# Peptides against a protein of PDB entry 2YKT, part 195

Target 1, 231 residues: chain A of PDB entry 2YKT
Amino acid sequence: SRSEEMHRLTENVYKTIMEQFNPSLRNFIAMGKNYEKALAGVTYAAKGYFDALVKMGELASESQGSKELGDVLFQMAEVHRQIQNQLEEMLKSFHNELLTQLEQKVELDSRYLSAALKKYQTEQRSKGDALDKCQAELKKLRKKSQGSKNPQKYSDKELQYIDAISNKQGELENYVSDGYKTALTEERRRFCFLVEKQCAVAKNSAAYHSKGKELLAQKLPLWQQACADPS

## One batch from the design tools (peptide; made by RFdiffusion4, then SolubleMPNN)

Design b2_p25_3_s1 (from b2_p25_3, 14 letters changed)
Fold by OpenDDE base, seed 4:
Structure b2_p25_3_s1 (fold): chain B 231 residues (1-231), chain A 25 residues (1-25)
Amino acid sequence: as target 1 above (231 residues)
Amino acid sequence: AEEVKKQFDSLVNDFFNSLNSTLAS
Protein backbone atom coordinates (compact mmCIF):
# COMPACT_ATOMS: atom_id res chain seq x y z
CA SER B 1 0.00 0.00 0.00
CA ARG B 2 0.95 3.64 -0.31
CA SER B 3 1.29 3.98 3.44
CA GLU B 4 3.44 0.89 3.70
CA GLU B 5 5.75 2.12 1.01
CA MET B 6 6.07 5.52 2.60
CA HIS B 7 6.71 3.86 5.93
CA ARG B 8 9.55 1.85 4.46
CA LEU B 9 11.04 4.96 2.93
CA THR B 10 10.86 6.75 6.25
CA GLU B 11 12.62 3.97 8.07
CA ASN B 12 15.27 3.84 5.40
CA VAL B 13 16.07 7.51 5.87
CA TYR B 14 16.63 7.04 9.58
CA LYS B 15 18.64 3.91 9.00
CA THR B 16 20.78 5.66 6.41
CA ILE B 17 21.60 8.42 8.85
CA MET B 18 22.37 5.99 11.63
CA GLU B 19 24.24 3.39 9.65
CA GLN B 20 25.90 5.46 6.94
CA PHE B 21 26.01 9.14 7.80
CA ASN B 22 26.97 8.94 11.46
CA PRO B 23 29.75 6.40 10.99
CA SER B 24 31.08 8.49 8.14
CA LEU B 25 30.91 11.55 10.34
CA ARG B 26 32.90 9.76 13.01
CA ASN B 27 35.49 8.95 10.43
CA PHE B 28 35.47 12.57 9.30
CA ILE B 29 36.15 13.66 12.86
CA ALA B 30 38.98 11.17 13.14
CA MET B 31 40.52 12.45 9.95
CA GLY B 32 40.14 15.97 11.25
CA LYS B 33 42.02 15.06 14.38
CA ASN B 34 44.78 13.55 12.30
CA TYR B 35 44.95 16.70 10.24
CA GLU B 36 45.10 18.81 13.38
CA LYS B 37 47.89 16.69 14.77
CA ALA B 38 49.88 16.99 11.59
CA LEU B 39 49.51 20.76 11.56
CA ALA B 40 50.55 20.89 15.17
CA GLY B 41 53.57 18.92 14.16
CA VAL B 42 54.32 21.46 11.48
CA THR B 43 54.11 24.21 14.05
CA TYR B 44 56.53 22.44 16.32
CA ALA B 45 58.98 21.71 13.56
CA ALA B 46 58.77 25.28 12.34
CA LYS B 47 59.59 26.55 15.79
CA GLY B 48 62.79 24.58 15.82
CA TYR B 49 63.76 25.79 12.39
CA PHE B 50 63.17 29.45 13.08
CA ASP B 51 64.76 29.25 16.49
CA ALA B 52 67.83 28.08 14.69
CA LEU B 53 67.44 31.00 12.32
CA VAL B 54 67.36 33.34 15.28
CA LYS B 55 70.62 31.85 16.43
CA MET B 56 72.14 32.67 13.09
CA GLY B 57 70.82 36.18 13.46
CA GLU B 58 72.47 36.48 16.82
CA LEU B 59 75.78 35.51 15.33
CA ALA B 60 75.37 38.11 12.62
CA SER B 61 74.53 40.75 15.18
CA GLU B 62 77.68 39.93 17.07
CA SER B 63 79.82 40.26 13.98
CA GLN B 64 81.59 43.44 13.01
CA GLY B 65 80.57 43.48 9.41
CA SER B 66 77.16 41.79 9.28
CA LYS B 67 75.13 43.43 12.03
CA GLU B 68 72.38 44.64 9.76
CA LEU B 69 71.91 41.14 8.42
CA GLY B 70 71.24 40.06 11.95
CA ASP B 71 68.22 42.32 12.03
CA VAL B 72 67.03 40.90 8.76
CA LEU B 73 67.27 37.38 10.07
CA PHE B 74 65.41 38.37 13.21
CA GLN B 75 62.67 39.93 11.13
CA MET B 76 62.39 36.80 9.06
CA ALA B 77 61.99 34.70 12.15
CA GLU B 78 59.50 37.12 13.65
CA VAL B 79 57.29 37.13 10.59
CA HIS B 80 57.20 33.39 10.56
CA ARG B 81 56.43 33.39 14.26
CA GLN B 82 53.43 35.55 13.54
CA ILE B 83 52.36 33.26 10.75
CA GLN B 84 52.59 30.30 13.08
CA ASN B 85 50.55 32.16 15.65
CA GLN B 86 47.85 32.58 13.07
CA LEU B 87 48.01 28.90 12.34
CA GLU B 88 47.63 28.09 16.00
CA GLU B 89 44.60 30.31 16.21
CA MET B 90 43.11 28.57 13.25
CA LEU B 91 43.81 25.21 14.81
CA LYS B 92 42.22 26.29 18.04
CA SER B 93 39.12 27.28 16.18
CA PHE B 94 39.22 24.11 14.17
CA HIS B 95 39.36 22.07 17.33
CA ASN B 96 36.84 23.96 19.42
CA GLU B 97 34.32 24.97 16.82
CA LEU B 98 34.38 21.97 14.55
CA LEU B 99 35.86 18.82 15.99
CA THR B 100 34.61 19.12 19.54
CA GLN B 101 31.15 20.13 18.50
CA LEU B 102 30.87 17.41 15.91
CA GLU B 103 32.07 14.85 18.37
CA GLN B 104 29.48 15.91 20.89
CA LYS B 105 26.79 15.98 18.27
CA VAL B 106 27.48 12.57 16.82
CA GLU B 107 27.44 11.03 20.27
CA LEU B 108 24.08 12.55 21.10
CA ASP B 109 22.71 11.89 17.67
CA SER B 110 22.96 8.15 17.92
CA ARG B 111 20.67 8.13 20.91
CA TYR B 112 18.43 10.80 19.51
CA LEU B 113 17.86 9.09 16.19
CA SER B 114 17.32 5.74 17.79
CA ALA B 115 14.67 7.20 20.02
CA ALA B 116 13.09 9.14 17.20
CA LEU B 117 12.90 6.11 14.98
CA LYS B 118 11.50 3.97 17.74
CA LYS B 119 8.88 6.57 18.54
CA TYR B 120 7.86 6.76 14.93
CA GLN B 121 7.73 3.00 14.58
CA THR B 122 5.67 2.60 17.71
CA GLU B 123 3.14 5.17 16.68
CA GLN B 124 2.98 3.92 13.13
CA ARG B 125 2.40 0.38 14.32
CA SER B 126 -0.21 1.53 16.78
CA LYS B 127 -2.16 3.32 14.10
CA GLY B 128 -1.78 0.41 11.74
CA ASP B 129 -2.95 -2.08 14.30
CA ALA B 130 -5.94 0.04 15.15
CA LEU B 131 -6.87 0.20 11.51
CA ASP B 132 -6.46 -3.53 11.07
CA LYS B 133 -8.59 -4.16 14.09
CA CYS B 134 -11.40 -2.04 12.78
CA GLN B 135 -11.23 -3.79 9.45
CA ALA B 136 -11.33 -7.15 11.11
CA GLU B 137 -14.26 -6.17 13.27
CA LEU B 138 -16.16 -4.94 10.27
CA LYS B 139 -15.56 -8.23 8.54
CA LYS B 140 -16.80 -10.14 11.55
CA LEU B 141 -19.84 -7.94 11.81
CA ARG B 142 -20.71 -8.51 8.19
CA LYS B 143 -20.45 -12.25 8.60
CA LYS B 144 -22.68 -12.09 11.61
CA SER B 145 -25.19 -9.98 9.77
CA GLN B 146 -25.33 -12.39 6.86
CA GLY B 147 -26.18 -15.22 9.19
CA SER B 148 -28.81 -13.27 11.09
CA LYS B 149 -32.56 -13.23 10.61
CA ASN B 150 -32.47 -9.52 11.39
CA PRO B 151 -29.55 -7.98 9.49
CA GLN B 152 -30.88 -4.46 10.00
CA LYS B 153 -29.86 -4.73 13.61
CA TYR B 154 -26.20 -4.33 12.61
CA SER B 155 -26.58 -1.55 10.06
CA ASP B 156 -25.68 1.34 12.34
CA LYS B 157 -22.65 -0.43 13.71
CA GLU B 158 -21.45 -1.24 10.23
CA LEU B 159 -21.60 2.41 9.27
CA GLN B 160 -19.63 3.32 12.35
CA TYR B 161 -16.86 0.91 11.45
CA ILE B 162 -16.76 2.16 7.89
CA ASP B 163 -16.35 5.70 9.10
CA ALA B 164 -13.73 4.68 11.61
CA ILE B 165 -11.75 2.82 8.97
CA SER B 166 -11.84 5.80 6.67
CA ASN B 167 -10.66 8.14 9.38
CA LYS B 168 -7.94 5.82 10.60
CA GLN B 169 -6.71 5.22 7.08
CA GLY B 170 -6.41 8.92 6.48
CA GLU B 171 -4.71 9.47 9.79
CA LEU B 172 -2.18 6.75 9.11
CA GLU B 173 -1.38 8.11 5.68
CA ASN B 174 -0.92 11.61 7.00
CA TYR B 175 1.23 10.42 9.87
CA VAL B 176 3.52 8.42 7.65
CA SER B 177 3.74 11.24 5.14
CA ASP B 178 4.67 13.72 7.82
CA GLY B 179 7.11 11.24 9.22
CA TYR B 180 8.87 10.98 5.90
CA LYS B 181 9.13 14.74 5.57
CA THR B 182 10.49 14.96 9.07
CA ALA B 183 13.07 12.30 8.38
CA LEU B 184 14.24 14.06 5.24
CA THR B 185 14.49 17.29 7.17
CA GLU B 186 16.63 15.59 9.78
CA GLU B 187 18.95 14.32 7.09
CA ARG B 188 19.20 17.69 5.39
CA ARG B 189 19.89 19.44 8.67
CA ARG B 190 22.92 17.26 9.24
CA PHE B 191 24.38 17.96 5.83
CA CYS B 192 23.71 21.66 6.25
CA PHE B 193 25.55 21.53 9.52
CA LEU B 194 28.60 20.11 7.81
CA VAL B 195 28.47 22.72 5.09
CA GLU B 196 28.21 25.55 7.57
CA LYS B 197 31.03 24.20 9.68
CA GLN B 198 33.23 23.87 6.65
CA CYS B 199 32.41 27.45 5.74
CA ALA B 200 33.70 28.51 9.12
CA VAL B 201 36.84 26.49 8.57
CA ALA B 202 37.29 28.09 5.19
CA LYS B 203 36.92 31.55 6.66
CA ASN B 204 39.51 30.87 9.30
CA SER B 205 41.82 29.38 6.74
CA ALA B 206 41.43 32.42 4.54
CA ALA B 207 42.36 34.67 7.42
CA TYR B 208 45.44 32.62 8.12
CA HIS B 209 46.60 32.68 4.54
CA SER B 210 45.82 36.35 4.12
CA LYS B 211 47.81 37.36 7.16
CA GLY B 212 50.78 35.33 6.07
CA LYS B 213 50.68 36.77 2.59
CA GLU B 214 50.47 40.31 3.89
CA LEU B 215 53.34 39.93 6.30
CA LEU B 216 55.63 38.37 3.77
CA ALA B 217 54.70 40.82 1.06
CA GLN B 218 55.61 43.73 3.29
CA LYS B 219 59.00 42.45 4.32
CA LEU B 220 60.29 40.37 1.46
CA PRO B 221 61.46 43.31 -0.67
CA LEU B 222 63.51 44.61 2.23
CA TRP B 223 65.09 41.27 2.85
CA GLN B 224 65.96 40.84 -0.79
CA GLN B 225 67.90 44.08 -0.80
CA ALA B 226 69.84 43.40 2.36
CA CYS B 227 72.77 41.69 0.70
CA ALA B 228 73.01 44.23 -2.08
CA ASP B 229 73.87 46.99 0.35
CA PRO B 230 77.40 47.21 1.68
CA SER B 231 77.86 46.33 5.30
CA ALA A 1 13.49 10.72 24.58
CA GLU A 2 12.35 14.26 25.17
CA GLU A 3 15.39 15.03 27.22
CA VAL A 4 17.66 13.66 24.55
CA LYS A 5 15.86 15.75 21.99
CA LYS A 6 16.27 18.86 24.09
CA GLN A 7 19.95 18.23 24.48
CA PHE A 8 20.35 17.63 20.81
CA ASP A 9 18.40 20.72 19.88
CA SER A 10 20.39 22.80 22.29
CA LEU A 11 23.61 21.53 20.81
CA VAL A 12 22.42 22.25 17.31
CA ASN A 13 21.34 25.74 18.23
CA ASP A 14 24.61 26.45 19.94
CA PHE A 15 26.45 25.22 16.94
CA PHE A 16 24.54 27.36 14.50
CA ASN A 17 24.86 30.37 16.72
CA SER A 18 28.57 29.83 16.92
CA LEU A 19 28.78 29.54 13.18
CA ASN A 20 26.81 32.69 12.65
CA SER A 21 29.06 34.55 15.01
CA THR A 22 32.15 33.26 13.28
CA LEU A 23 30.83 34.07 9.86
CA ALA A 24 29.73 37.51 10.92
CA SER A 25 33.13 38.43 12.34
Scores: peptide ipSAE 0.018, ipTM 0.541, DockQ to the pose 0.044; fails the geometry check
Fold by OpenDDE base, seed 2:
Structure b2_p25_3_s1 (fold): chain B 231 residues (1-231), chain A 25 residues (1-25)
Amino acid sequence: as target 1 above (231 residues)
Amino acid sequence: AEEVKKQFDSLVNDFFNSLNSTLAS
């Protein structure tokens, strides 16, 4: 029946979220943690590199003819330090505002969806059973009427059951229809949440890149001319 | 189920607000 088909569709939406979306999201979080770790590793490695650059700057500063280049090298290292600090800030946000929250949400969502599905199933079954009962009673009544010498005796009651069946059928269909819409809305909300959170990540990333670009753009002309100037 | 939904929604909202605050700073 139409109602049964829609019921199956509704259940499938919940199952898709629980069995496909949420596990995939957990994997996404795991991959995010790996990415975070790798970026943290980059920051650490960069520190070593630019600390070594500082050492070169110190040597230049101690030289007789390259003192000004020492300052340049120090500035290069410092700018990179600032860029890395910006990266660390981004990573902190990435971890605390995205990964942790997604993880908490996924955990909570599993419980919510299970309860929601169960509630829907229980109510759907209840309405279905009520309908079946009325149908069964009508069938019994008709059998009784067929065996009776006075079928008109049961006519009013038959009409009552017919009306009840019609009403219960309509109620069931409406309930399942609403359930399906609700399920689809729940699914959409989850995707929207992911998109919105990823937008925040994108904004943070943009800020990181912009800051780096700005810092380098400010200093690069100075650094480029350093070797052209006499000591 | 409704209570869990509220908690879920609250978590979502908190997340967005936190991200917005971070981006605004």
Scores: peptide ipSAE 0.019, ipTM 0.541, DockQ to the pose 0.047; fails the geometry check
Fold by OpenDDE base, seed 5:
Structure b2_p25_3_s1 (fold): chain B 231 residues (1-231), chain A 25 residues (1-25)
Amino acid sequence: as target 1 above (231 residues)
Amino acid sequence: AEEVKKQFDSLVNDFFNSLNSTLAS
């Protein structure tokens, strides 16, 4: 029946969220943590590289003919430090605004969805059983009426059961329909949450890239000129 | 998906191991 098909679809939405979406989201969070760790590692490695560059700058500053190049090398290291600081800020935001929030959400969601599905199933079954009972009673009444010498005696009761069946059928259909819409809304909400959190990450990432670009664009011409104009 | 995860984890571990070896030298 149409109601049975819609019921199946409703259950499948909940099952898809619990069995496919949430596990995939957990994996996404895990991959995010690995990515964060790797970027932190890159930051640390870069610090070592530019610390070594500072040492080269110190040597230049101690030279007789390359003192001004020492300042250039120090500026290069300083720009790196500023870019690194921006990356660290981005990573903190990535952790706090995306990973932590998603982790909290997915942990709470399993229990919530299980309860929601069970509630829906219980109520759907209750309405279905009530409908089946009325249909069974109508069949019994019709059998009694066919075997009776006075069928008119059961006419009013038959009409009452027919009306009850019609009402219960409509109620069941509406309940299942609403249940399906609710389930789809729950699914959409979870995807929307992910998209919104990813947008926040994208904004922070854009800020990181913009700051780096600005700093390098400002200083690079000066650094290039230092070699062209010996003092 | 599991294979991709394993490959990525391996890559990350290799990176950190390399970094640790550099720090120890």
Scores: peptide ipSAE 0.005, ipTM 0.295, DockQ to the pose 0.054
Fold by OpenDDE base, seed 3:
Structure b2_p25_3_s1 (fold): chain B 231 residues (1-231), chain A 25 residues (1-25)
Amino acid sequence: as target 1 above (231 residues)
Amino acid sequence: AEEVKKQFDSLVNDFFNSLNSTLAS
């Protein structure tokens, strides 16, 4: 029946969220943590590289003919330090605000969805059972009427059951329809949430890259001229 | 279920607010 099909679709939406979306989200969080760790590793490795660059700058400063190049090398290291600090702040935010909160959310969501599905199933079944009961009673009544010497005696009761069945059928259909809409809304909400969170990540990333670009763009022309202008 | 939903919604809102504040600073 149409109601049965819609009921199946409704359950499938909830199952898809619980069995596909949420596990995938957990994996996404895990991959995010891995990405964070890798970026932290890059930051650490970069620190070593630019610390070594500072050492080269010190040597230049001690030389007789390359003193000004020492300052250039120090500036290069300093700009990197500033970019690194911004990256570290971004990573902290990425961890504490995005990954941790998503992890908490997915755990709460599992409990919520299980309860929501159970509630829907229970009420759907209750309405279905009530409908089936009325249909069964009508069938019994009709059998009794056919065997009776006075069938007219049961006519009013038959009409009452017919009306009850019609009302219960309509109620069941409406309930299942609303349930399906609700389930789809829940699914969409989760995807929208993910999109919005990724927008925030993108904005943060853009700000980080913009600041780095600005710092480098400001200094790079000066650094490029350092060797062209001998003392 | 309703209480869990409220907690979930609150968490979502807090998350967005936190991100917005971080981006604004």
Scores: peptide ipSAE 0.019, ipTM 0.545, DockQ to the pose 0.046; fails the geometry check

Design b2_p25_3_s2 (from b2_p25_3, 13 letters changed)
Fold by OpenDDE base, seed 5:
Structure b2_p25_3_s2 (fold): chain B 231 residues (1-231), chain A 25 residues (1-25)
Amino acid sequence: as target 1 above (231 residues)
Amino acid sequence: SKEVQEKFQALTDSFFSSLDATLAS
């Protein structure tokens, strides 16, 4: 029946969230933590590299013929420092605004979804059982009427059961339909939250890349010319 | 648009509020 099919679809939405979405989200969080760790590692390794570059700049500054190149090397290291500061800010946002929040919510969601599904199933079953009971009573009444010398005696009762069945069928269909819409909304909320948090990450990432691009674009022509203009 | 973003935010907020309410019950 239509109601049975829609009931199945409703349950499948909840099951899909619990069995597919949430495990995938947990994996996404885990991969995010790995990515964060790797980026932190890159930052640390880069610091060592540019600290060594500063040392080369110091040596140039102490030379007689390459002093101006010392300033260039220091500027290169300083630009890197500024880029790294922006990266660290982005990573903090990535951790606090994405990973932590997703982790908290995914842990709570299993209990929530189980309760929501159970509530829906209980009410759906209750309405279904009430409908089945009315249908069974109508069937019994019709059997009595067929065996009676006065079938007209049961006519009013038959009409009452028919009306009750129609009403209960409509109520069940509406309830299941609303349940399906609710389930789809729950699924959409979870995807929307993920998209929202990822948008924040994207904005912060864009800021990081923009800052780096601007700083390098400003300085690179000066650095490229430095060797052509000996002091 | 601003309106779309507000609706979006309301939807995401409602998700978390529903979770909290369910766990509190």
Scores: peptide ipSAE 0.021, ipTM 0.551, DockQ to the pose 0.026
Fold by OpenDDE base, seed 3:
Parts: structure tokens; C-alpha cells; sequence
Structure b2_p25_3_s2 (fold): chain B 231 residues (1-231), chain A 25 residues (1-25)
């Protein structure tokens, strides 16, 4: 029946969220943590590299013919420090606003979805059973009427059961239809939440990249000039 | 657009509110 098909579709939406979306989201969080760890590693390695650059700047400052290049090397290290600070801020936001929140929500969602599905199934079954009962009673009544010497005695009751069946069928169909819409909305909300959180990450990432670009664009011509025109 | 953002926010807020209500019950 149409109602049975729609019921199956509703259950499939919940199953898709529970069996596909949530596990994939857990994996996404894990990959995010790995990415964060790698970026932290980059930060650490970069610190060592630019600390060594500062040491080269110190040597240049001590030289007789390359003193001005010492200042350039120090400026390069300082710009890196500022870029690194922006990266650290981005990483903190990435961790606190995305990963932590997703981790908390995905853990809670398993219980929520299970309860929601069970509630839907229980109510759907209850309505279905009530419909089946009315149909069975009508069938019994019709059998009794066919065997009776006065079939008209049962005519009013038959009409009442027919009306009850029609009403219960309509209620079941509406309930299942609403259930399907609700399930689709639940799925959409989860994707929307992910998109929203990724937008925040994108904004933070854009800020990091913009700051780096601005700092380097400002200083790079000066550094190039120092190399081309030694004093 | 601002309207799209508001719709997204409303959907996400509704999702979390529903989760919290279910867990509190």
C-alpha cells in the first residue's frame, strides 16, 4: 500500500542518518583531528626553521659588509611569527568551534535518533493495529449478516465500521506522511549544521590567508631591494 | 544572503533544541 511504502521510506531516512551520516561524521571529525595535529607539527617545524634564520641574521649583523641584511633577516622572522600567531588562532577556532562541537553532537545524536525512530514506529504500529482491528470486525460483521435472516439489522453497524476504517486509514496516511517530512527535515538539519560550521572554518581560514598575504606583500619589495642594492 | 543565513541558523537551532529536549526527557 501507499502507506506501507511511505513508512518504509521514513524508516530508511532514519537508518541512513544512523548508519551512513553519523559514522561518516565521526570519520570527518577524526580526519579533522589528524589535520589539526599535522598543522601543529608544521608550526613546530617552522619555529625551528625561523629560529635558525634569526641566527643567520645575527651573523649578518656582526659582519662588516652585510649588516643591513641582518635587519632584513630579522624582519623575515618577525613576519613569520605574526603569520604563525594567526595560524594558531585559526587552529584554536577550528578545534573549539568545529571539532569539539561536532564530537559532542554526534555522540548525543545516536540516542536521539534511536528514540525518535522508536517513537515513530510505536505510534505507526498502534495506528496500523487499530485499523486492522476495525477491518477484522467489519469482516466478522459481514459474515454474521450473510448468515442472518434479518441482514438490515446490521446495516447501521456496517456503515459505522466503514466510516471508522476510512477515518483511521486517513489518519495513518497523514501520520506516515508527516513522519516522512519530519525525517527529511532531521536529515537536512544535520547537513545544514555541518555547512554552517564549515562556513565558520572558511571565514577563519580566509582571515589567516589574508593576513599572511598582506604582511608579505608589504615587506617583500623592501627585502628584494636590499638584495639588489647593497649598501 | 542574510535571509539564507537566517534560515540556516533557524534550522540548526531547531535541531539542537530538539536534541536537548529529547535528552532531558
Amino acid sequence: as target 1 above (231 residues)
Amino acid sequence: SKEVQEKFQALTDSFFSSLDATLAS
Scores: peptide ipSAE 0.022, ipTM 0.558, DockQ to the pose 0.027
Fold by OpenDDE base, seed 4:
Structure b2_p25_3_s2 (fold): chain B 231 residues (1-231), chain A 25 residues (1-25)
Amino acid sequence: as target 1 above (231 residues)
Amino acid sequence: SKEVQEKFQALTDSFFSSLDATLAS
């Protein structure tokens, strides 16, 4: 029946979220943590490299003939520091706005979805059983009427059961239809949440890249000319 | 945010309207 088909579709949506989406999201979070760790590692290694560059700048500043190159080397290190600050801001956003929030959601979601599905199944079954009972009672009533000397005695009751069956059938159909829409909404909400959090990270990443490009574009021509300038 | 919720609702409404049309055909 249409109701049975809609019921199966509804259950399949919940199962897909629980068995496919949530495990995949957990994996996504794990991969994100690995990526974060790698970026943190790059940050640490870069610090060592540019600290060493600062040391070279100090040596230039102590020289009589290369003092201005010391300033250039310090500027290079300072630009790196500024870029690094933007990267750290991006990483904080990546951790706090994406990974942590997704982790919190996915942890709570397993129990929530299980309960939601169970609630739906219980109510669906209850409505179905009530309908079946009314149908069975009508069938019994009709059998009694056929064997009776006065069938008209049962006419009012028969009409009542027919009306009850019609109402219960409609109620069941509406319930499973609404259940399906609800399930699809739950699925869509989870994807939307992921997209929104990823968009926030993307904005911060864009800011990092833009700032880095701006700083380097501003300073690089000056640095390129430094060796051509007289001391 | 309120804006996000409104956008989500609009998208949801659009999606289900399309679904209803498909199911009605």
Scores: peptide ipSAE 0.019, ipTM 0.495, DockQ to the pose 0.024
Fold by OpenDDE base, seed 1:
Structure b2_p25_3_s2 (fold): chain B 231 residues (1-231), chain A 25 residues (1-25)
Amino acid sequence: as target 1 above (231 residues)
Amino acid sequence: SKEVQEKFQALTDSFFSSLDATLAS
């Protein structure tokens, strides 16, 4: 029936969230943590590289003919430091605003969804059983009426069951329909939350890239001319 | 649009509110 099909669809939405979305989200969080760790590793490695660059700058500053190039090398390292600071801020936000929040919510969501699904199933079954009961009683009544010498005796009761069946059928259909809408909304909320948190990451990432671009665009021409300038 | 953003925020807030309510029970 239409209601049965819609019921199956509703259950499948909840099952999809519980069995596919949430596990995938856990994996996403794990991959995010790995990514964060790798970026932290890049930061550490870059620090060593640019610290070594500073050492080269110190040597230039101590030279007779390359002192000004020492300042250039120091500026290069300083710009990197500023870019790196922006990256660290982005990573902090990535951790706190995305990973931590998703991790907390995904663990709590299992209980919520299980309860929501169970509640829906219980009520759906209750309404379905009530409908089935009325249908069964009507069938019994009709059989009794057919075997009776006075079928009119059962006419009013038959009408009552017909009305009850109609009402219960409508109620069941409405409930299942609303249940399906609710389930879809639950699914959408979770995707929307993910998108929202990822938007925050994107904004922070954009800020990081913008800052780096601006700093490098400002300084690079100066650095490129440094070797052409007399000491 | 602003409307889409507001709706989006409302959906995300609703999701968390539902979870919080479940945890509080």
Scores: peptide ipSAE 0.020, ipTM 0.484, DockQ to the pose 0.027; fails the geometry check

Design b2_p25_3_s3 (from b2_p25_3, 12 letters changed)
Fold by OpenDDE base, seed 5:
Structure b2_p25_3_s3 (fold): chain B 231 residues (1-231), chain A 25 residues (1-25)
Amino acid sequence: as target 1 above (231 residues)
Amino acid sequence: SSEVQKKLNELFNSFFQSLNDTLAA
């Protein structure tokens, strides 16, 4: 029946969230942690490189003919430091605002969805059983009426059962329909949550890239000039 | 873009409010 099909669809939505979305989200979080670790590694490696650059700047500052280039090399290292600080801030936000929050929410969601599905199933079954009972009683009444010498005796009761069946059928259909809409809404909310969190990441990433671009754009012409002009 | 973000925030808040209500009950 249409109601049975819609019921199956509703259950399938809940199952999809619990068995596909949430596990995939956990994997996403794990991959995010790996990505964070790799970026931290890049930061550490870059520090070593630019510390070595500072050493080159010190040597230039001690030279007779390249002293001014020492300042340039120090500025290059300082710009890197500022970019690194911005990256570290972004990573902290990535960890605290995305990964930690997603992890907390996905854990709570497992319990919530299980309870929600169970509640839906229990109520759906209850309404279905009530409908089946009324249908069975009507069938029994009709059999009695057919075997009776006075069928008119059962006419009023038959009408009552017909009305009850119609009402219960409508109620069941509405409940299942609403259940399906609710399930789809739950699914959409979870995807929207992920999109929202990724928007926050994108915003932080944009700030990081913008700051780096700004710092480099400001200093690069000066550094190039230092190389072009003899001491 | 701002309206979209607002809508996303509303959906987010609605989702977690529902979750919290269910867990608290």
Scores: peptide ipSAE 0.023, ipTM 0.580, DockQ to the pose 0.027
Fold by OpenDDE base, seed 2:
Structure b2_p25_3_s3 (fold): chain B 231 residues (1-231), chain A 25 residues (1-25)
Amino acid sequence: as target 1 above (231 residues)
Amino acid sequence: SSEVQKKLNELFNSFFQSLNDTLAA
């Protein structure tokens, strides 16, 4: 029946969230944590590299003919430090605004969805059982009427059951339909939450990239000119 | 757009509220 089909669809939405979306989200969070760790490793390694660059700058500053190149090397290291600070800010946002919040939600969501599905199933079954009962009573009444010498005696009661069945069928269909819409809304909210949080991360990432581009664009011409200038 | 962001926030908040209500029950 139409109601049975829609009921199956509703249950499938909840099951898809619980069995596909949430596990995938947990994996996404795990991959995010791995990415964060790798980026932290990159920043640490970069620090060592540019500290070594500073040492080269110190040597240049102590030379007779390359003093100005020492300043250039120091500036290169300083720009990197500034870019690194922006990256660290982005990473903090990535952790706090995306990973932590997603992790908190996904841990709580399993119980919520289970309860929501159970509630829906219980009410759906209750309405279905009530409908079945009315149908069964009508069937019994019809059998009794067929065996009676006065079938007109049961006509009013038969009409009452027919009306009750029609009403209960309509209520069941409406309930299942609303349940399906609710389930789809729950799914959409979860995807929207992910998109919204990812947008925040994207904005912070854009700021990091922009700052880096600006700093390098500002200084690179100066650095390129340094070797062309006589000592 | 600001309107899209507002709608996203509303959906987010609604989800959070429903979750909290369920957990509190």
Scores: peptide ipSAE 0.024, ipTM 0.587, DockQ to the pose 0.026; fails the geometry check
Fold by OpenDDE base, seed 4:
Structure b2_p25_3_s3 (fold): chain B 231 residues (1-231), chain A 25 residues (1-25)
Amino acid sequence: as target 1 above (231 residues)
Amino acid sequence: SSEVQKKLNELFNSFFQSLNDTLAA
């Protein structure tokens, strides 16, 4: 029946979220944590590299003929520091505004969806059973009427069952239809949530890249000129 | 872009509000 088909579709939406989306989201979070860790590792390694560069700058500054190159090396290290600050800010946001929030929500969602599906199933079954009962009772009544010497005795009761069946059928169809729409909306909300969080990440990433580009573009010509000048 | 973000935020809030309401009941 139409209602049965719609019911199956509704259940499938919930199952898809529970069995496909949520596990995939957990994996996404795990991959995000790995990415964060790797970037933190890059930051640490970069610090060591540029600390060593600073040391070279110190040596240049202490020399008699390369003092100006010392300043250049220090500027390079300073620009790096500023870029790293932007990266750290991005990572902080990535952790706090995306990973942590996703992790919290996915755990809550598992319980919520299970309960929501169960509630829907219980109510759907209840309405279905009530309909089936009325149909069965009508069938029994009709059999009794056919075997009776006074079938007119059952006419009013038959009409009542027919009306009840019609009403229950309509109610079931509406309930299942609304259930399907609700399920689809729930699915869409979860994807939109993910998109929203990724937009935040994108904004932060853009800021990081923009700052780095700006700083390097500003300073690089100066550094190149310093290298071209005789000592 | 700002309007789109607003709509996304509204949808997000609506979703999680529903979750909270269900879990609180």
Scores: peptide ipSAE 0.026, ipTM 0.599, DockQ to the pose 0.027
Fold by OpenDDE base, seed 3:
Structure b2_p25_3_s3 (fold): chain B 231 residues (1-231), chain A 25 residues (1-25)
Amino acid sequence: as target 1 above (231 residues)
Amino acid sequence: SSEVQKKLNELFNSFFQSLNDTLAA
């Protein structure tokens, strides 16, 4: 029946969220944590590199013929420091606004979805059983009427059961239809949540890239001319 | 873009509120 088909579709949506979306989201979170760790490693390695650059700047500053180049090397290291500060801010956002929140939600969602699906199934079955009961009673009544000398005696009762069946059928169809819409909405909300959190990360990432571009664009011409202007 | 983000936030918040309500029941 139409109601049975729509019921199966509804259950399939919940099943897809529970068995496909949530596990995939857990994997996404795990991959995110790995990526965060790698970026932290890059930051640490970069610090070592630019600390060494500062040391070269110190040596230049102590020299007789290259003193002005010391300032250039220090500026290069400082620009890197500022870029790294922006990266750290991005990483904090990545951790706090994406990974942590997704992790909390995916754990909560498993319990929620199980309860929601169970509630839907219970109510759907209840309505279905009530409909089946009315249909069975109508069938019994019709059998009695066929064997009776006065079938007219059962006409009013037959009409009542027909009306009840029609109403219960309509209620069941509406309930299952609403259930399907609700399930699709739940699925969409989860994807939207992921998109929202990823957008926040993207904004912070854009800020990091913009700051780096600005700093380098400002200083690079100065650095490029440094060797052409000896003291 | 701002409207889209606002709508996404609303959907997110409504989802989590629904989860909390279900767990509290």
Scores: peptide ipSAE 0.036, ipTM 0.633, DockQ to the pose 0.027; fails the geometry check

